# Peptides against a protein of PDB entry 3HUF, part 17

Target 1, 320 residues: chain A of PDB entry 3HUF
Amino acid sequence: MWIIEAEGDILKGKSRILFPGTYIVGRNVSDDSSHIQVISKSISKRHARFTILTPSEKDYFTGGPCEFEVKDLDTKFGTKVNEKVVGQNGDSYKEKDLKIQLGKCPFTINAYWRSMCIQFDNPEMLSQWASNLNLLGIPTGLRDSDATTHFVMNRQAGSSITVGTMYAFLKKTVIIDDSYLQYLSTVKESVIEDASLMPDALECFKNIIKNNDQFPSSPEDCINSLEGFSCAMLNTSSESHHLLELLGLRISTFMSLGDIDKELISKTDFVVLNNAVYDSEKISFPEGIFCLTIEQLWKIIIERNSRELISKEIERLKYA

## One batch from the design tools (peptide; made by RFdiffusion4, then SolubleMPNN)

Design b2_p25_8_s4
Fold by OpenDDE base, seed 2:
Structure b2_p25_8_s4 (fold): chain B 320 residues (1-320), chain A 25 residues (1-25)
Amino acid sequence: as target 1 above (320 residues)
Amino acid sequence: SEEKEKEEEKKKKEEEKELKEGEEE
């Protein structure tokens, strides 16, 4: 989201969030959803127009800002952005930091981009929330991205957490739920006057982790916890691969159970399978190798003695 | 701080001077 602040009390000492939309900026406007009052003698009654575009699909992957357009409203002293005079037709900016000078005002409006990108675990929740979140200037998507700051957990009572949720947790992404999204939808008007009224997602996250026994106490308890072990996995999802990498595993990939030969067995401590393959093929597993699902692996990893538990299962099957 | 207030007041006086000079042109 864009946040504006200013020196010399020209914004009355307040920080303001700018959502996608159009704002008239000037000395003789009233602060509302479409106007920004700026108090200085050299600022025109109506001085500039700010236009913030909705996020692009690219912004979800890069964490880049919503496009910021500035137009001077034919003022005597003009408008500058980053010490450059705004062109007669207006200029557009993709920089994360903008110093906006209105007329001869000795104080600048500082606009800065706070990155917030929300990943969803399922397409149904994305479809429900994407429009509202985009109107807040928040990029949204389903795919893994290095720019993601928040992950929406789907709460199904009595179900295991998904691989996406496991991976988001280990990446130290802030896990949120539908209650946090509902709260975000209500703050749009209140944050016009005070950007500090933006809800803290960390409190929501702490409550999710505290109330769910499927999470370890911290990501650090699991990261590299299986360093020195080797696994083989079916080449199905990037998230599953990245999850196993974060556990410190050396990973080999295969396309089918038929590709698990004596050479692969000799190089691996265990095989990770999806639920469908595990349930259908468990009677046909190769002898002398430990096979498990990601969900079964996760249940072991969250235990304090995870390395000992895995070692015992590996030994049991090598000597059977 | 008192020093920051004095610097802001100086900048406001400079702005007021530049406005008068730019109205006489």
Scores: peptide ipSAE 0.173, ipTM 0.771, DockQ to the pose 0.112
Fold by OpenDDE base, seed 4:
Structure b2_p25_8_s4 (fold): chain B 320 residues (1-320), chain A 25 residues (1-25)
Amino acid sequence: as target 1 above (320 residues)
Amino acid sequence: SEEKEKEEEKKKKEEEKELKEGEEE
């Protein structure tokens, strides 16, 4: 989200979030959802128009800012952004930090981008929330991204957490739910005068983790917990691969169960499968190797003695 | 800080000087 602040009390000491939309900026406007009052003598009654665009798909992957358009409203002294005069037709900016000078005001409006990118695990939830979140200047998507700051947990009552949720947790992404999204969607007007009133997702996250026994106490309890073990996985999901890497596993990939030869078995402690392959191919598993699902692996990983549990399962199947 | 307030007041006076050279819109 874009946040503006200014020196010299020209914004009355307030920090404001600029959501996607159009703002008239000037000395003789009243602060509301479409106006920003700036108090300085050299600032025209209606000085500039700021237009914040909705996030692009690219912004989700890069954590880049919503495009910031500035137009001078034919003022005598003009408008500058980063010491450059705004062009007659307006200019668009993708920099994360903008120093906006209105007229001859000795104080700048500092606009800065606070990255917030929400990944969804469920396409139906994305479809439900994306429009509202985009109107808050929050990029949204389904794919893994290094720019993701938040992850929406798919709450199905009585289901195991998804691989996406497991990976989001280990990546230290803030896991949120629909309750947080609902709250976030309602705060738009309350943060106009005070950007600090933006809801903290960490409380939602703490409550999710505390109330769900499928989470360890910390990501650090799981990161590299299986260092020294080797696994093979079906080349299906990047998130699954990255999850196993974060566990400290040496990973071999294969395309089919038929590719699991004696050489691979000799180098591999266990095989990780998705649920669909595990259920369909259970009768055709190679002898002498431990096969498990990611969800079964996760149930072991969250235990304090995960290394001992894995070792026992490997031994059990080597001698069966 | 008092020093920051004095610097801001100085900047406001400089702005007011520059405005006298150019009519307020």
Scores: peptide ipSAE 0.186, ipTM 0.789, DockQ to the pose 0.087
Fold by OpenDDE base, seed 3:
Structure b2_p25_8_s4 (fold): chain B 320 residues (1-320), chain A 25 residues (1-25)
Amino acid sequence: as target 1 above (320 residues)
Amino acid sequence: SEEKEKEEEKKKKEEEKELKEGEEE
């Protein structure tokens, strides 16, 4: 989201969030959802128009800002952004930091981008929330992204956490739920005068982790916890592969259970399968190899003695 | 700080000077 602040009390010492939309900026406007009052003698009654676009799909992957358009409203002294005069038709900016000078005001409005990108675990929740979140200037998506700051956990009561949730946790993303999204959608009016009133997602995250025994105490307890072990996996989601990499595993990929030959078995400590293959093919598993699901692996990983547990299971099946 | 207030007051006086000069042109 865009945040503005200014020196010299021209914004009354307040910081403000600018959501996607259009703002008239000037001396003789009243602060509301579409107006920004700026108090200086050289600033026109209506001085500039700020237009913030909704996030693009590219912004979800890059963590880039919503496009910021500035137009001077035909003022005597003009408008500058980053020491450059704004063109007659207005200019658009993709920089994360903007110094906006209105007229001859000796104090600049500083606009800065706070990156927030929300990944969803399922398409249904994305479909429900994406529009509202985009109107907050928050990029949203389903695919893994290095720009992801928050992850929406699917609350299926009584189900195991998903691979997406496991991976989000290990990536140190802030896991949130629908309750936080609901709260986030209501803050538009309250943050006009004070950007600090934006809800803290870390409190929501702490509550989720505290109330769910399926999470380890920290990501650090799991990262590289299986260093030195080797697995084979079905060519599955990129998230599944990246999850196993974060555990420190050496990974071989295969396309079908029929590709698990004696050579692969000799180099592999265990095989990771998806639930569908695991359940359908239990009777046809290769002899002498430990096969498990990611969810079964996760149950081992969250234990303090994960390395000992997995070693015992590997040994049990080598001698069975 | 008192120093910050003095610097801000100086900048406001400079703005007021530049406004007068720009009204005379």
Scores: peptide ipSAE 0.180, ipTM 0.772, DockQ to the pose 0.113
Fold by OpenDDE base, seed 5:
Structure b2_p25_8_s4 (fold): chain B 320 residues (1-320), chain A 25 residues (1-25)
Amino acid sequence: as target 1 above (320 residues)
Amino acid sequence: SEEKEKEEEKKKKEEEKELKEGEEE
């Protein structure tokens, strides 16, 4: 989201979130959803127009800012952004930090981008919330992205958390729920005067983790917990691969169970399958190797003695 | 700080001077 603050009390010592939309900036406007009052003698009654665009699809993957347009409203002294005079037709900015000077005001308005990108695990939840979140200047999507800061759990996934949720947790993404999204949707008016009134997602996250036994106490309890083990991965998602890497596993990827010969069995500790393949191919599992799902692996990983548990299962099947 | 407040007052006086000069042009 865009946040503005200013020197010299020209914004009355307030920080403000700028959501996507159009703002008239000037000395003789009243602060509201479409106006920003700036108190200085050299600032025109109506001095500039700020226009913040809704997030692009690219912004979700990059964590880049919503496009920020500045237009001078034909003022005597003009408007500058980052020491450059704004052009007659206005200019657009994609920099994360903007120093905006209105007229001859000796104080700058500092606009900065606070990155917030919300990944959804469920396409139905994305379809429900995307429009509202985009109107808050929050990029949203389904695909994994290094720019994601928050992750919305799929509560419909039955009694087990999804691979997406497991991976989001290990990536140290803040896991949130619908209650946090509801709260975000109501904050739009209160944050006009104080940007610090944005809800703390960490409290929501702590409550989710505390109330769900499927999470370890921290990502650090699981990261590299299986260092030194090797697995074969069959018919899994990219998130599944990255999850197994974060566990410290050496991973081999195969197209079918038939690709696992006696030599590979000798070098591989276990095989990881998706649920569909695991259930259909149980009768065709290679002899002398431990096969499990990611969900079954996760249940082992969240235990304090995960290495001992997995070693016992490997030994049981290798000597059977 | 008192020093920051004095610097801000100085900048406001400079702005007021530049405005008077720019109204006279």
Scores: peptide ipSAE 0.188, ipTM 0.776, DockQ to the pose 0.064

## One batch from the design tools (peptide; made by RFdiffusion4, then SolubleMPNN)

Design b2_p27_2_s2 (from b2_p27_2 with E1K E6K E7K L12E E13K E24K)
Fold by OpenDDE base, seed 5:
Structure b2_p27_2_s2 (fold): chain B 320 residues (1-320), chain A 27 residues (1-27)
Amino acid sequence: as target 1 above (320 residues)
Amino acid sequence: KEEEEKKEEEEEKEVDEFDEEKEKEEE
C-alpha cells in the first residue's frame, strides 16, 4: 500500500494510506476519501491529482508498487516528483519512494510503498477476496512468489494443514486467516486519518500458531532438521520439492513407483508420496523402503526429536 | 523570519491571483 507523510505541518503531522483511487491534493480541499489537504501558502487551492491504480498481476510476483500517477492541475508553480517536473499530461511512477513537491513548498510529501502481497491456498478463497484486496492496493494470487508477504490459511476445522501452508510457514511468510481479511476490509475508512491504524498481521499469525498444534514453534526448528537424509519423490509438485529442500533433504525424483529400482532404494532413506498415490499404491510399495506422505512427514518434523523418530521408522522397515 | 514570512505572503498572493484568473477563464 502507498503511505504518505510529510515534513513540517503540511500534512498536519499525520501519515495516510492511499488506496487505489483518485485524490485531489491542494490547500483548499477537505480531507476525505478523495481529497488530501496540504497546508502551505505556495500551494494552489486544487494543486495536483494523484491516481493510484489497482495492482497488476506482475506486482504479485515482483512486490512492486501500484502505479502512481501524478498530474499537475495547471498550477502557477507546477508539481515535481523526485526533483523532476511533472509533464503537462501527467506522469506515472513505479518507484517505491516518491518525493512530491507541490509548487514552491519547501517541504515534500514523501510517498513510500509498504509491500503487502497475499497468496491464497485455494482458488475459491482468492475469488472471494481478490477484488476487495485489490481495491486496498494489495496484490493477490495462488502461485508461490518470492514477493509473498502473507499466506491465507483456509481454516477447515479439524483438517490437516496443506503443503502450501507448510511451505509458507518455512519460508517465513506471515500466515493469516479469513478473520484477518475481514478486519482488513473494514479499515479502509479509518486509516484515512492515521496509517498506523492498519492492522498488524503478526498478532493474527501468533494466534494461529498458538492455537494449532500442527505448527512448530518457529520455522528455524524445522529448516535443515533432516540434513544428511535422502528421499525420493514423484516429480509432481514444485512446492513439495521446495519444502523438502528447506528440510535439508537430498532429493531424487522418479516418474512412477515402478521406476524405484534397487539402486535408488540403496541410496534413499525414504520415499515421499502424495496422498492419492499413497492410498492407491499401498500394496505395490517396494520392499525394504519407508514410504510416507508429506503430511505424515510433517507430523514427524514438528516433533522435537524428529531425527530420532525418522531414523527409527527407517530402521523398522529395513529389518522387517 | 520576517523576510521569509513576507516572501510566503507574496507567494500566497501570486497563487491566489493565478487561481482566480484560471477560474474566470473556465467560466
Scores: peptide ipSAE 0.431, ipTM 0.896, DockQ to the pose 0.858
Fold by OpenDDE base, seed 2:
Structure b2_p27_2_s2 (fold): chain B 320 residues (1-320), chain A 27 residues (1-27)
Amino acid sequence: as target 1 above (320 residues)
Amino acid sequence: KEEEEKKEEEEEKEVDEFDEEKEKEEE
C-alpha cells in the first residue's frame, strides 16, 4: 500500500494510506476518499492529481508498488517528483519512495510503499477476496512468490492443514484467515487520516498458531529438524519438495512406486506419498520401507521428539 | 523572518492570481 507523510504541517502531521484511485491534491480541497488537502501558500487550490493503479500480476511476484501517476494541474509553479519536473501529460512512477514537491513548498510529501502480498491456499477464497484486496492496493495470487508476505489458510473445521499452509509457516510468512480479511475490509475509511490504524496481521497470526494444535510453536522448531534423514518422494509438487528441503531431508524423486527398488530402499529412511497414491496403493507398498503422507509426516514433525518418533517407525518396519 | 513572510505572501498572491485567471479561461 502507498503511504504518504510530509515534513512540517502541510499534511497536518498525519500519515495517510492511498488506496488505488484518483486524488485531487491542493490547498482548497477537503480531505476525503478522493481529495488530499495540503496546507502551503505556494500550492494551488487544485495543484496535482495522484492516480494509484490497482496491483498488476507482476506486482504479486516482485512485491513492487502499485503504479503511482502524478499530473500537475497546470499550476503556476509546477510539480516535481524526486527533484524532476513532472511532464505536462503527467508521469508514472514505480519507485518505492517518492519525494513530491508541490510548487515552491519548502516541504515535500514523502510517499513510500509498504509491501504486502497475499497468497491464497484455494481458488475459491481468492475469487471471493481478490477484488476487495486489489482495491486496497494488495497484490493477490495462488502461487508461491518470494514477495508473499501473508498467506490465507483455508478454514476447514476438523481438516488437516494443507501442504501450502505448512510451507507458508516454515517460510515465515504471516498466516492469516478470513477474519483478518473481513477486518481489513472495514478499516478502509478509518485509515484515511491515520495509516497507523491499519490492523496488525501478526496478532491474527499469533492467535491462529495458539489456537491450532497442528502448528508448532515456531518455524525454527521444524527447520532442519530431520537433518541427516533421507526420503524418497513422488514428484508431485514444488511446494512439497521445498517443504521437505526446509526440514533438512535429503530427497530422492521417483515417478512410480515401481521405481522403488532394493537399492533405493537401502538409501532411503522413508517414502513420502500424496494422499491419493497413499490411499490407492496401500496394498502395493514395498516391503521393508516406511511410507507416509506429508500430513502424517507433519504430525510427527510438530512433536518435540520428532527425530525419535521417526527413528522408531523406521526401525519398526525394517525389523518386521 | 519578515523577508520570508513577505516572499510567501507574494507567492500566495501569484498563485491566487494565476488560479483566478485559469478559472476565468475555463468559463
Scores: peptide ipSAE 0.430, ipTM 0.896, DockQ to the pose 0.871
Fold by OpenDDE base, seed 3:
Structure b2_p27_2_s2 (fold): chain B 320 residues (1-320), chain A 27 residues (1-27)
Amino acid sequence: as target 1 above (320 residues)
Amino acid sequence: KEEEEKKEEEEEKEVDEFDEEKEKEEE
């Protein structure tokens, strides 16, 4: 989201969130959803137009800002952005930091991009929320991205957490739910005068973790918890691979269960399978190797003695 | 301080006069 602040009390000492939309900026406008009052003697009654675009698909992957357009409203002293005069037709900006000078005002409006990108675990929830979140200047998507800051957990009562949720947790992404998204949708007008009124996602996250026994106390309890162990996995999911890497595992990949030879078994402590392969191939598992699903592995990882539990299970199968 | 205040008042007047001329051209 874009946030504006200014020096010299020209914004009345307040920070403001700018959502996608159009704003008239000037000395003689009233602060509302489409107007920004700036208090300075050198500023025109109606001085500039700010237009913030909705997020692009690229912004979800890059964590880049919504496009910020500035147009001077044919003022006596013009408008500058980053010390450059705004052109007659207006100029567009993709920089994360903008210093906006209105006329001869000795103080600048500082616009900065606060990164917030929301990943969804399922396409149905994305379809439900994407439009509303984009209207808040929040990029949304399904795929993993290094720019993701928040992850929407699907609340299915009585289901295990998904691999996406496990991975988001270990990446230290803030896990949120539909209740937080609902709350975000209501704040658009209330944050005009005070950007600090933006709801804290960290409180939502703490409540999710506290109320769900499928989460450890912290990501640090799981990160590198299996350092020194080796696994083999079917090359089916990038998220699954990255999850196993965050556990500190050495990973070998295979294309089929038939590729699991005696050499691979000798170098591998256990095999990680997806649910479909695990359920269909239970009878055909290679002898002398421990096979489990990611969900079964996760149930071990959340235990304080995870290393001992895995070691005992590996030993049990070597001596059986 | 008095010279700075006077300069700001002159700049305010110049902006107000320009805005008033523009408002009359739009009517």
Scores: peptide ipSAE 0.430, ipTM 0.895, DockQ to the pose 0.872
Fold by OpenDDE base, seed 1:
Structure b2_p27_2_s2 (fold): chain B 320 residues (1-320), chain A 27 residues (1-27)
Amino acid sequence: as target 1 above (320 residues)
Amino acid sequence: KEEEEKKEEEEEKEVDEFDEEKEKEEE
């Protein structure tokens, strides 16, 4: 999200969020959703036009800013961005920090990008919210991204958390819900005068974790908790693989249950399966192998004695 | 301070005159 601030009280000492849209900037405009008043004697009544584009798909993966266009409105003293005169047709910027000088104003408007990228666990939730969030200048997507700052948990009452939610938690992503998204949708008008009024997602996250017994107290309780154990996994998802890596597991991959030979069994403490394969093949599991789902593994990992619990299950099946 | 204030007043006047000339060319 773009935030502007300025020295010398030219923005009345206020920080402002700029959402995707067009803004007329000048001395003789009134602050609203499409105007930014700047208080300086050396700027034109209508000095510049700022245009912020909606997020691109690339911005979701990079955490890059929405494109920021600046056009001078044919002013006496022109407009500069990062000490360069803005061209007659306007210029577009992808830098995370912009110093905007209007005319001969001795103070610059400082525009900076606060990174916020929201991952969704399911396509239905993304379809519902993406438009509204993009209009806030927030990149959204389904796929894992190194730029992801927030993750929308799907609240299905009585279901286990998804692999995506587990992985987001271990990655230290801020987990949010529909209530936070609803709150974000109402903020557009209230944050025009004060960017500090942006809702704190960390409070929402703390409340989700505190009220859900499916989460450990911290990601650190689970990260490398299974160091020294080995698993075999069906090559189904990269996210599941990365989750198991964060647990400190040595991972072997296989393409089918038929590929689980005596050699793989001898090197593997347990086999991780997706729910569909686990349910369909449960009757055909080889004797002496501990097979479980990621959700079953997660239920063990969130326990304080996870290593002991896993060891007991492995032993139970080796002697059965 | 007084020289800075005078300079700012001169710059304000130059801007206002230019804005008024432009407004007249667009009518």
Scores: peptide ipSAE 0.431, ipTM 0.897, DockQ to the pose 0.855

